Peptides against a protein of PDB entry 6FBK. Designs and how they scored, part 78

Target 1, 90 residues: chain A of PDB entry 6FBK
Amino acid sequence: EDTGVRVELAEEDHGRKSTIALRLWVEDPKKLKGKPKDNGAIEFTFDLEKETPDEVAQEMIESGFFHESDVKIVAKSIRDRVALIQWRRE

## One batch from the design tools (peptide; made by RFdiffusion4, then SolubleMPNN)

Design b2_p27_3_s3 (from b2_p27_3, 17 letters changed)
Fold by OpenDDE base, seed 1:
Formats: structure tokens, C-alpha cells, sequence
Structure b2_p27_3_s3 (fold): chain B 90 residues (1-90), chain A 27 residues (1-27)
């Protein structure tokens, strides 16, 4: 499902670290229930062992990047990308 | 056009990263 939120690697992943660098931004704002501010991309590290997409999405909501009603769609976007990265590491 | 959009997205990337990190550090 197209969430309208894009997540990509911000750095090349060599599969050596438990952390990855990600970049997230809104590609299609019509997919979101809230109205996110036009604040550009969000770059962040994601610990594959310690963090979850839901927790990171919640942190983004609390930081004011997205409306609270969009926490699940943001989390799904992160989850889907992380899954793809992990599959490539196998 | 797409290149310009990507450039605008990246202009705020560092600021947004710092904002998120500040929130994480405060918890």
C-alpha cells in the first residue's frame, strides 16, 4: 500500500552495523489525514535491534512533524522500508 | 523540477534531525 510517505537510506548500507541512516519525507500529502508542515526531509538513525517503527513514528508526532492521527501510516512507511533493508542483508 | 524539490527537502534535513534528536535526548 502506498502510504504517501517515502523512506530511503541516507547512507549506503554495507550490512556491518546494527544501525542504519534513514531519510523520510512526504511524497503525497493527500494520503495523510492531517496536514503536515512543509518542513522538508527528516534524517535519523534507526537501531535495528533496539528501536521499533511505532516508537520512532510516535517520536516524530511528539516533535510536531505529523498529526497524531497519522502515527500508524508513518510507522508503516518506516516498517516497510526497514523490512526491505533487512531482507537485502540476508 | 524533481532535482530542485529534492534540494529543498535536503536543506532542512539537518535542522529536522537536530529537532528529533533533541526530543529523544529529553526523554
Amino acid sequence: as target 1 above (90 residues)
Amino acid sequence: AEAERRARLLEKAAENRARLEAHRASK
Scores: peptide ipSAE 0.556, ipTM 0.872, DockQ to the pose 0.877
Fold by OpenDDE base, seed 3:
Structure b2_p27_3_s3 (fold): chain B 90 residues (1-90), chain A 27 residues (1-27)
Amino acid sequence: as target 1 above (90 residues)
Amino acid sequence: AEAERRARLLEKAAENRARLEAHRASK
């Protein structure tokens, strides 16, 4: 599914750490229910063992980056990218 | 164009990182 939210690695992943650096931004705002501020990209560390996409998405909502109605879309975007990264590590 | 757009996105990246981290630290 095209969520309109893009997530990519902010640094090369060598598969050695339990954490990864990610970069997230809105590519197609029409896919979101709310109208988030044009705040640019968000860079963040994601702990593959301790964190979940839902928790991180919720934190972004609470920080004011996205409307509360878009939490699941943001979470899915993170989840999909994390899954790809984990598959490549295998 | 594309390069300029990406530059604008990245210009705010550090600030947004700090904002998110500040929120996490407050919890």
Scores: peptide ipSAE 0.560, ipTM 0.874, DockQ to the pose 0.865
Fold by OpenDDE base, seed 5:
Structure b2_p27_3_s3 (fold): chain B 90 residues (1-90), chain A 27 residues (1-27)
Amino acid sequence: as target 1 above (90 residues)
Amino acid sequence: AEAERRARLLEKAAENRARLEAHRASK
């Protein structure tokens, strides 16, 4: 499912660390229920062992990047990318 | 153009990272 939110690696992943650097931005705002401000991309570190996509998405909402009604869409975008990265590591 | 859009997105990337990290640190 296309969430309209893109998540990519911000740096090359060599599979050596428990953390990865990600970059997230809105590609298609029509997919979101709310219309976020044009805040640009968001770079962040994601701990593969300690963090969850839902927690990080909630942090982004609390920081004012997205509307509360879009937390699940943002979380799904992060989850899908993290899953792909973990699958590549195995 | 797509390249220009990407440039605009990246201009705020570091600033937004700092904003998010500040929130995480306050939790």
Scores: peptide ipSAE 0.557, ipTM 0.873, DockQ to the pose 0.865
Fold by OpenDDE base, seed 4:
Structure b2_p27_3_s3 (fold): chain B 90 residues (1-90), chain A 27 residues (1-27)
Amino acid sequence: as target 1 above (90 residues)
Amino acid sequence: AEAERRARLLEKAAENRARLEAHRASK
């Protein structure tokens, strides 16, 4: 499902590291319950072995990027992209 | 245009990365 939040690789993934570089931004703000500020893209490293989409989403909420009511949709957007990347690694 | 919007989004990407990392380091 289209979450309105885009997540993609910020750098090419060769499947050699446990970490990946991701870039996240709002594509369709009407899909969110809250109204985030126009803060541009967020780049971040995601550790495939140690981190979870829910934890990272929560960190983004705590940092003020998104409203607390959107934690699940943000987490889903990250999860969906991470799953796709992991499937391609196998 | 999509290309122009994407370029603008990337302008603040590094700053936002630092903001998120600072938060993570504070926890």
Scores: peptide ipSAE 0.558, ipTM 0.874, DockQ to the pose 0.887

Design b2_p27_4_s1 (from b2_p27_4, 10 letters changed)
Fold by OpenDDE base, seed 1:
Order: sequence, then C-alpha cells, then structure tokens
Structure b2_p27_4_s1 (fold): chain B 90 residues (1-90), chain A 27 residues (1-27)
Amino acid sequence: as target 1 above (90 residues)
Amino acid sequence: ELRFVKEVKRKGKDGSEKTFKVYEPVE
C-alpha cells in the first residue's frame, strides 16, 4: 500500500543492535498533511525491543510534525519498514 | 540535498530521552 510516507534505514543495519536509525519523509504531500517542508525528512532511532510504531507516530504528532488524522498512516509506514528489517535479520 | 535544521526532543515510553532530527532541502 502506498501511504505517501516513506521510511528507510538512515544507517546500515548490521543486525547487532536492538536499535536502528530510520529516516521518514513524505513522498506525495497531497496524500499527507505533514509539517516537514516538501522533500524534507525526519531522522530518529527506533528500539526494536522497547518501542512500537504507534507510540513513535504518536510522539511525532505531539511534536507537531503531522496532524492527528495522519497518525495511523505514519504508524503503518514505520511498521511496514520495521517488519522488512526484522525479516532480513531472521 | 538535505540540510540538518534542528533536533526536537522526545521521551520514550521507558523515560529515555531521544530526539527527532529535522532535515530540509537545500535550494
């Protein structure tokens, strides 16, 4: 599913740490009312053992990066990428 | 090309202090 939000690794994953660095950006601004400027990005660490995509997405909303109505879209985008990363690790 | 603009503080569920790094395109 194309959420309009892209999430990728901000650093190479060697599979040695429980934390990873992620980069999030909006590919199509018409599909998401985000605060980052067009073609901008947000970089953050994600703890694979302690954090959930929904929690991090909510924190982004609280920080004013996105509207509350977009929390599920952001969470899904993070979840999908994390799932792929976990799949490659296993 | 992206330029680092600022860090926004956040607190994880476990109480740990973390950040969101904001980048913007360079014109």
Scores: peptide ipSAE 0.703, ipTM 0.930, DockQ to the pose 0.763
Fold by OpenDDE base, seed 3:
Structure b2_p27_4_s1 (fold): chain B 90 residues (1-90), chain A 27 residues (1-27)
Amino acid sequence: as target 1 above (90 residues)
Amino acid sequence: ELRFVKEVKRKGKDGSEKTFKVYEPVE
């Protein structure tokens, strides 16, 4: 499923830290109800042991980056990338 | 290309202070 939101590593992951740097941007704005600034990006650290995609997505909504109705789309995008990173570490 | 615009503060569930770094395209 294409969420229209892209999430990738903002720095190289050597698999040593529990914290990773992620970059998030909207690839297809038609997938979201909210309208973030076109072609912008958000960078943030994500603690693999302490944080969840849902919590971080909610914080983004509270910060005004996305509409409340899009929280699950954003969370899924983060979750999918984190899952891939964890898989690669194994 | 993207340029740094601002940091937006966020507070984790554990009370830790973190940030979102916001970037915008250079036109």
Scores: peptide ipSAE 0.724, ipTM 0.932, DockQ to the pose 0.781
Fold by OpenDDE base, seed 5:
Structure b2_p27_4_s1 (fold): chain B 90 residues (1-90), chain A 27 residues (1-27)
Amino acid sequence: as target 1 above (90 residues)
Amino acid sequence: ELRFVKEVKRKGKDGSEKTFKVYEPVE
């Protein structure tokens, strides 16, 4: 599923740390109901052991980055990237 | 090109202080 939200590593992952740096941006704003600023990006650390994509997405909503109705789309985007990173580490 | 605009505070579930770094396109 194409969420219209892109998530990539903001730094090289050597597979040593439990935390990774991620960069998130909206590729297709039509996939979201919210009004994020166009062509911007959000960088954040993600703790692979303690955090979940859903929780981080909720924090982004609370911070005003996205509409509450888009929380699951944002969460899925983070989850999908994290899953790929974890797969690569295995 | 993106430029750093601001850092938005967030609280980790463990109580740790974390942030969202916000970047915007250079106009």
Scores: peptide ipSAE 0.724, ipTM 0.932, DockQ to the pose 0.753
Fold by OpenDDE base, seed 2:
Structure b2_p27_4_s1 (fold): chain B 90 residues (1-90), chain A 27 residues (1-27)
Amino acid sequence: as target 1 above (90 residues)
Amino acid sequence: ELRFVKEVKRKGKDGSEKTFKVYEPVE
C-alpha cells in the first residue's frame, strides 16, 4: 500500500542496537488530510524492543505533526519500514 | 536541502525523554 508517507533509516543500521534512527516525510500530500510543512522531515529514534508504530504515530499527532485521522497511515508507514529493517537484520 | 529547525519533546513508554527533530527545506 502506498501511504504517501516515506520512512527511511536516518543512519546506517549495523544491527547492533535495539534502537534505530528513522526519517519520515510526506511524499504525496494527497494521501493525508493533515500534512507537515511541505518538503520537511521528522527524525526520531525508534526502540525496536519497547516502542510500537501506533504509539509513535500517536505521539506525532499529539505533537501536531499530523491530523488524528491519519494516525493509522503514519503508523503503517513506520511499521512497514521497521519490518523491513528487522527482516534485513535476520 | 533540509535544515534543522527544532526538537519536539516526547516521552517514551518507559518514561525516557525522547525527541522529534524537525527539518525544513532551505529557502
Scores: peptide ipSAE 0.721, ipTM 0.932, DockQ to the pose 0.756

Design b2_p27_4_s2 (from b2_p27_4, 12 letters changed)
Fold by OpenDDE base, seed 1:
Parts: structure tokens; sequence; C-alpha cells
Structure b2_p27_4_s2 (fold): chain B 90 residues (1-90), chain A 27 residues (1-27)
């Protein structure tokens, strides 16, 4: 599904760490119910063993990056990318 | 191209620090 939100690796993944660096940005704002605060990208680390996409998405909402109504869209975007990364590692 | 704007930090549930590095799109 096209969430309108893109998530990519911000660094090369060598599969050596449980933590990865991700970059998230809005590709199609029309897919969001709210209007993002910024038009650029957000970079952050994600612990594959300890964290969940929902938690990180909630933190982004609390930080004011997205409207609360878009938390699930953001979480899904992170989840989808994380899944691909994990599948590539295994 | 991306230009660094700011960092946003907050404490997590486990006491760890969440850091968001914010960039803007520029021509």
Amino acid sequence: as target 1 above (90 residues)
Amino acid sequence: ALRFVKEVKRKGKDGSTRTFRVFEEVE
C-alpha cells in the first residue's frame, strides 16, 4: 500500500547491529489527513530488538511532526521498511 | 538536496534518549 510516506536506510546496513538509521519523509501529502509540520526529512535510529514502529510514530506525533490522526500511516511506513530490512538480513 | 535544520530530543520510557534530526528540502 502506498502510504505517501517514504522510509529508507540513512546508512548502509551491514547486519551487525540491532540498531539501524532511518530517514522518513512525506512523498505524497494528500495521503495524510493532517498537514506535516515540515516538508523535509526526519532521521532517527531504530532498535530492531527493542522498539516498535507504533512507539516511534507516537513519539513523532508528540514531537509535533505529524497530526495525531496520521499516527497509523506513519507507523505502517516504518513497519513496512523495517520488515524489508529484517527479511534482507535473514 | 537536504539541509540540516535541528535536532529534537526527548526521553523514552526506558530512560533512553530519542533523537530526531530534522532536514529540509532545498533546491
Scores: peptide ipSAE 0.730, ipTM 0.929, DockQ to the pose 0.821
Fold by OpenDDE base, seed 3:
Structure b2_p27_4_s2 (fold): chain B 90 residues (1-90), chain A 27 residues (1-27)
Amino acid sequence: as target 1 above (90 residues)
Amino acid sequence: ALRFVKEVKRKGKDGSTRTFRVFEEVE
C-alpha cells in the first residue's frame, strides 16, 4: 500500500490551463539513485492534454532518478494524482 | 521544509525541454 511515492500539486489549480505544476515526494531514499540521499521531492510541469504519466515516468528513469523497476510505481502515482485533478475540474 | 538540490533538463523527440527540479527534505 505504501509505495513510498506521493504526488501533489506544487501550485494552486484554478482549472484554467492545461499545464499544472506537480511535486513528486519520495519517502524512501533507496528509490533515489543519486542526490538527495534523504527524503525529497521532484518538481515538474505536466500538460494534461499532451503528456502521459508513463512518458514522464520514463523520462525520470532516463534522467537517472529511479531504477527501471520502479517506473510503473512512479507512473501510477502521477496518473492517480492527475486523475484526481481532472475529476475536480469537472 | 524543502531545500533545492539541482535542476535536470532533457530534450524530448518533439524538441521540447523537460525540467526536473530536485529538492531534499530538511527539518
Scores: peptide ipSAE 0.708, ipTM 0.920, DockQ to the pose 0.734
Fold by OpenDDE base, seed 4:
Structure b2_p27_4_s2 (fold): chain B 90 residues (1-90), chain A 27 residues (1-27)
Amino acid sequence: as target 1 above (90 residues)
Amino acid sequence: ALRFVKEVKRKGKDGSTRTFRVFEEVE
C-alpha cells in the first residue's frame, strides 16, 4: 500500500555493513492525519541487525517531525524499504 | 534540490545517539 511517505537509500548499498543510510520524505501529505513539521527530507542511519522501524518512527514523532497518530504510517514506510534492501542482499 | 537545514540529535535510554539530518526542498 502507498503510505505517501518515501524512503530511499541515501548512499549506495554494497551489502557489506549492517548499517545503511536512509532518506525519508513526504510525497503525499493527504495520506497523513497530521501535518509534517518539515517539507523536505530527513536522513538517518539504520542498523539492520539492532534497530526496528517502529522505534525509529517513534523517535521521529518525539523529535516533532510527525504527529503521533502517523507513527504506524511512518514505521511501515521504513519497514517496507528495509525489507526490499534485505531481499536485494540475498 | 535539497539544502541542509539542521541536525537533530537525541539520546536513548541505552546511551545511544540518534541523529537526524534535516533538508529542505528548494528550486
Scores: peptide ipSAE 0.730, ipTM 0.929, DockQ to the pose 0.767
Fold by OpenDDE base, seed 5:
Structure b2_p27_4_s2 (fold): chain B 90 residues (1-90), chain A 27 residues (1-27)
Amino acid sequence: as target 1 above (90 residues)
Amino acid sequence: ALRFVKEVKRKGKDGSTRTFRVFEEVE
């Protein structure tokens, strides 16, 4: 589904580290808190062993990046990418 | 293209630090 948010690797993944760098692209300015007029991206690290997409999404809400109503959309975008990365590592 | 805007840090319950790097899309 088109959530207006997509996540990709911010670095090449060799499958050797539990921590990966991710880039979250936001193409709908309404999804960003503060009503930005341009598209943007947020880069962050994600620990595949210790962290969950929902926790990171909540941290982004608490950091003021998104509206509370969009937490599930953000979490899903991270979850979907992480799932693909894990699948590729197997 | 992306242009760096700012860095946002937050401290977790376990004392760890989360860093978010914010970028804007430009022509």
Scores: peptide ipSAE 0.708, ipTM 0.920, DockQ to the pose 0.722

Design b2_p27_4_s3 (from b2_p27_4, 8 letters changed)
Fold by OpenDDE base, seed 5:
Structure b2_p27_4_s3 (fold): chain B 90 residues (1-90), chain A 27 residues (1-27)
Amino acid sequence: as target 1 above (90 residues)
Amino acid sequence: ELEFVKEVKVKGKDGSTRTFRVYKPVE
């Protein structure tokens, strides 16, 4: 599914740490609050063992990056990337 | 190419602090 949000690793993953650095790109400017041109990418750390995509997405909404109506779309984008990373570690 | 814009901090569900680093395309 094309969510209009792309998530990638912000660092090389050697599978040694439970935390990873992620970079979120918004491909659909309508999903961003404020000025889209000022929010090209959002970087953050994610704990693969302790955190969930839904929690991070909610925190992004609270931070004012996205509209509340897009929380599930953002969460899905993070979830899909995290799942892929976990799969590659196995 | 990206340029650093700002850092945003928010309190997480568990009471910890989440840090978001915002970047934009270089003009």
Scores: peptide ipSAE 0.726, ipTM 0.926, DockQ to the pose 0.841
Fold by OpenDDE base, seed 1:
Structure b2_p27_4_s3 (fold): chain B 90 residues (1-90), chain A 27 residues (1-27)
Amino acid sequence: as target 1 above (90 residues)
Amino acid sequence: ELEFVKEVKVKGKDGSTRTFRVYKPVE
């Protein structure tokens, strides 16, 4: 499913550590219920062993990047990318 | 191309600090 939110690696993943750097941005704003304040990108680290996409998405809402109604779509975008990264590591 | 705007820090559920680095398209 196309969430309209893109998540990519912000740095090359050598599969050596549990922490990865991600970059997130809105590709299709029509997919969101709210309107993001900015049209740029957000970079952050994600611990593959300790953190969850839902918690990171909630923190983005608290930071004011997205409307609370879009927490699930943001979380899904992160989850889908993390799953691909983990698959590639195996 | 993107340019750095700011850092946003928020306290996580476990008390740790989450750092978001915000970028915008270069004008």
Scores: peptide ipSAE 0.737, ipTM 0.927, DockQ to the pose 0.865
Fold by OpenDDE base, seed 4:
Structure b2_p27_4_s3 (fold): chain B 90 residues (1-90), chain A 27 residues (1-27)
Amino acid sequence: as target 1 above (90 residues)
Amino acid sequence: ELEFVKEVKVKGKDGSTRTFRVYKPVE
């Protein structure tokens, strides 16, 4: 599914720690709020045991990166990548 | 290649701090 938002690992995952570094790319500039040219990628840490994609997406909205109407799309993009990472760790 | 633009911090409901590092393509 093409959400217009791409999430990938910002570091190599050795499966040793519960925290990972993620990088979010916006492929659809219409989803960006403010200055789209200055928001090529957003990096952040994510705790696989304690945090949720929905909470991180909400925090991105509060930070002014995206419109409120896109919160679910952003959350889904993070969730899909996290699920893939967890699957690879099994 | 990416260039660092800024750091954005936001407070979570539990009082923790979320840090976002923003990058842009190098011109």
Scores: peptide ipSAE 0.728, ipTM 0.925, DockQ to the pose 0.804
Fold by OpenDDE base, seed 3:
Structure b2_p27_4_s3 (fold): chain B 90 residues (1-90), chain A 27 residues (1-27)
Amino acid sequence: as target 1 above (90 residues)
Amino acid sequence: ELEFVKEVKVKGKDGSTRTFRVYKPVE
């Protein structure tokens, strides 16, 4: 599903660490607050054992990247990528 | 290609610090 937000690995995943680097791309400029032209991609680390997509999404909202109404969409995009990564590790 | 714009830090509910690195397309 096209959520307007794309999440990918920012590094090669060897399945050895619980922490991974993710890169979030916003395909729909209207989902970005502020100056979308300066927010081409957002990179962050994610702990597969301790953190949740919802928490990270909420933190992005608090940081002013997205509108509060888009928190669930952002969380879903992160969750979907994280799930895929977890499946590949199995 | 992307170039670094800024780093944004936010405090998580557990007291930890989240760091977001923001990039933009190269001019």
Scores: peptide ipSAE 0.729, ipTM 0.926, DockQ to the pose 0.831

Design b2_p27_4_s4 (from b2_p27_4, 12 letters changed)
Fold by OpenDDE base, seed 1:
Structure b2_p27_4_s4 (fold): chain B 90 residues (1-90), chain A 27 residues (1-27)
Amino acid sequence: as target 1 above (90 residues)
Amino acid sequence: ELRFVKRVERVGKDGSTKVFNVYEPVE
């Protein structure tokens, strides 16, 4: 599913750490309204053992990056990328 | 090209302090 939100690794993943660096940006501004300027990005660490996409997405909303109505879209985008990363680690 | 503009603090569920690094296009 194309959420219009893209999430990728901000650093190479060697599969040795429980934390990864992610970069999130909005590819289609029509799908998501937020304070980050068009073509901007948000980078953050994600703990594969302790954090969840939903929690991080909620924190982004609380930080004012996105509207509450977009929490699920943001969470899904993070989840999808994390899932791929987890799969590659197996 | 993106430029780092600010760091936004976030508090994790476990109470840990983390950050979001915000980048914007260079105008």
Scores: peptide ipSAE 0.714, ipTM 0.933, DockQ to the pose 0.767
Fold by OpenDDE base, seed 5:
Structure b2_p27_4_s4 (fold): chain B 90 residues (1-90), chain A 27 residues (1-27)
Amino acid sequence: as target 1 above (90 residues)
Amino acid sequence: ELRFVKRVERVGKDGSTKVFNVYEPVE
């Protein structure tokens, strides 16, 4: 599903650490109800063992990056990328 | 072109301190 939110690795993943660096930005604002900063990006570490996409997405809402109604869209975007990264590690 | 503008603190459920690094387009 095209969420309109892009998530990519912010650094090369060697598959050695449980923590990865991600970069998130809005590619299509029409997919969201909220109005995030245009053309900006958010970088963050994601702990594959301790964190979940839903928790991180909620933290982004609490930080004011997205509307509460978009939490599931943001979470899905993170989840989909994390899943791909996990798949590549196998 | 993006420029680093600020770091936003976030607290994990385990109490650990983490951050969101915020970038904005250069104008």
Scores: peptide ipSAE 0.734, ipTM 0.935, DockQ to the pose 0.771
Fold by OpenDDE base, seed 3:
Structure b2_p27_4_s4 (fold): chain B 90 residues (1-90), chain A 27 residues (1-27)
Amino acid sequence: as target 1 above (90 residues)
Amino acid sequence: ELRFVKRVERVGKDGSTKVFNVYEPVE
């Protein structure tokens, strides 16, 4: 599914740490209303043991980056990337 | 090209303090 939100590793993953660095941005033509600006990005660390995509997405909404209605889209985008990263680690 | 714009503080469920680093395109 094309959520219009892209999430990738912001740094190389050596598969040894529980914390990874992620980069999130909104891809055209599906533009989510909010921050960051078009072609901008949000970078953040994600603790594979302590955090969940839903919690991080909610924090982004609370920070004013996205509308509440988009929380599930953001969460799914993070979840899909995290799942892929974990799969590659195995 | 992206430039760092601001850091937004966030509080994790465990009470830890983390951040979102915001970048914007350079025009």
Scores: peptide ipSAE 0.716, ipTM 0.933, DockQ to the pose 0.763
Fold by OpenDDE base, seed 4:
Structure b2_p27_4_s4 (fold): chain B 90 residues (1-90), chain A 27 residues (1-27)
Amino acid sequence: as target 1 above (90 residues)
Amino acid sequence: ELRFVKRVERVGKDGSTKVFNVYEPVE
């Protein structure tokens, strides 16, 4: 599913740490509305053992990056990338 | 090209303090 939100590794993952660095940006602004300017990005660390995509998405809404109605789209984008990273580590 | 603009603090469920680093395109 194309959410219009892109999430990728902000640093190389050697599969040694439970924490990874992620970069998130909106590729298709018609899919959701947020404060990040076009072509802007948000970088953050994500703890694979302690954090969840839904919780991080909620924190982004609370920070004013996205409208509350788009929390599920943001959470899904993070979840999908995290799943791929974990799969690659296997 | 992106440039660092600001950091925004976020509080995790466990009470830990973390940040979102915000970047914007260089014009």
Scores: peptide ipSAE 0.712, ipTM 0.933, DockQ to the pose 0.775

Design b2_p27_5_s1
Fold by OpenDDE base, seed 3:
Structure b2_p27_5_s1 (fold): chain B 90 residues (1-90), chain A 27 residues (1-27)
Amino acid sequence: as target 1 above (90 residues)
Amino acid sequence: SFSERSRERARRREEEEREREEEELEE
């Protein structure tokens, strides 16, 4: 499903830390409320043990990056990428 | 910013993990 949101590793994952560095950007500029500073992408870390995609997506919306209606799309994009990273670590 | 807070949480987590490993090595 084309969510119009991309999430990728911002740094190489060595599989040693509970945290991963991620980069999120939107292909549809209409979904972005604000302007992220770094070339239209939001850089953040994700703690695989303590954080959830829904909580991080909600924090992004509260920070003004996205509309509230897009929370589930953002959360899904994070979740899908995190699942792939976890699968590669095994 | 959101990104700064996120990176700071990760830094603290890595510091906590390192401190635990150092404490376990001192025992």
Scores: peptide ipSAE 0.588, ipTM 0.854, DockQ to the pose 0.733
Fold by OpenDDE base, seed 1:
Structure b2_p27_5_s1 (fold): chain B 90 residues (1-90), chain A 27 residues (1-27)
Amino acid sequence: as target 1 above (90 residues)
Amino acid sequence: SFSERSRERARRREEEEREREEEELEE
């Protein structure tokens, strides 16, 4: 499934912290409600213990990056990347 | 900004984890 949203590690994951540094950008510019400041990518941290993809996606909507209709697509993209990172840590 | 708030949460989390590790080493 192509969500049109890309999420990757912004920093090397050493598996020592509960937090990871992520970078999110859209391949389809129509999905952006606003322009992120950093070259079209949103940089953020994700706490593997305390945060959920849905909560982080909702914060991005509230910050004006995306339309409310795209919250589930954003959340899925974060979730899928986080799952891969967690799998690698095992 | 969203990114600044996110990084600040992570910084506080790392500080909290380090403080706990230091406390455990002092016991």
Scores: peptide ipSAE 0.589, ipTM 0.855, DockQ to the pose 0.741
Fold by OpenDDE base, seed 4:
Structure b2_p27_5_s1 (fold): chain B 90 residues (1-90), chain A 27 residues (1-27)
Amino acid sequence: as target 1 above (90 residues)
Amino acid sequence: SFSERSRERARRREEEEREREEEELEE
């Protein structure tokens, strides 16, 4: 399902660290709250052992990047990308 | 910022992992 939110690796993943560098952007500008700093993308790290997509998405909402109504869409996009990265590591 | 806090969490995690590996090598 197309969430209208894209999540990609910001750095090459060597599968050695519990953390990964990610970049998230929204294709639909209506889903953005305000202007993102980095040309519409948010850069962040994700700890595969300690963090959850829901917690990170909620922190993004609290930081004012998205509307509260989009928290589950953001979380799903992060989750789906993280799952693909974990699959590639195996 | 959000991104700065996120990167700082990752830095601390990497530091904790390195310290643990160093302690295990000294035992």
Scores: peptide ipSAE 0.588, ipTM 0.855, DockQ to the pose 0.784
Fold by OpenDDE base, seed 5:
Structure b2_p27_5_s1 (fold): chain B 90 residues (1-90), chain A 27 residues (1-27)
Amino acid sequence: as target 1 above (90 residues)
Amino acid sequence: SFSERSRERARRREEEEREREEEELEE
């Protein structure tokens, strides 16, 4: 499903840490409420054990990056990428 | 910022994991 939001690894994942470095950017400019500080993308870490895509997405909304109506789209994009990374670690 | 808070959480997690691994190796 094309969410108009892309999430990728910001750093190489060696599969050793519970945390991963991610980069999120928006292909649809209507989904972006505010300008990301770094090169049009939001850089963040995700803890595979402690964090959820919904919580991280909600924090992005509260930080003014997206509209509340897009929280589920953002969360889905994070979830889908995280799932792929976890699968690759196996 | 959001990104700074996120990186700080990750640093704390990495420290906690390292401390746990060190404790397990000392026993």
Scores: peptide ipSAE 0.588, ipTM 0.855, DockQ to the pose 0.748

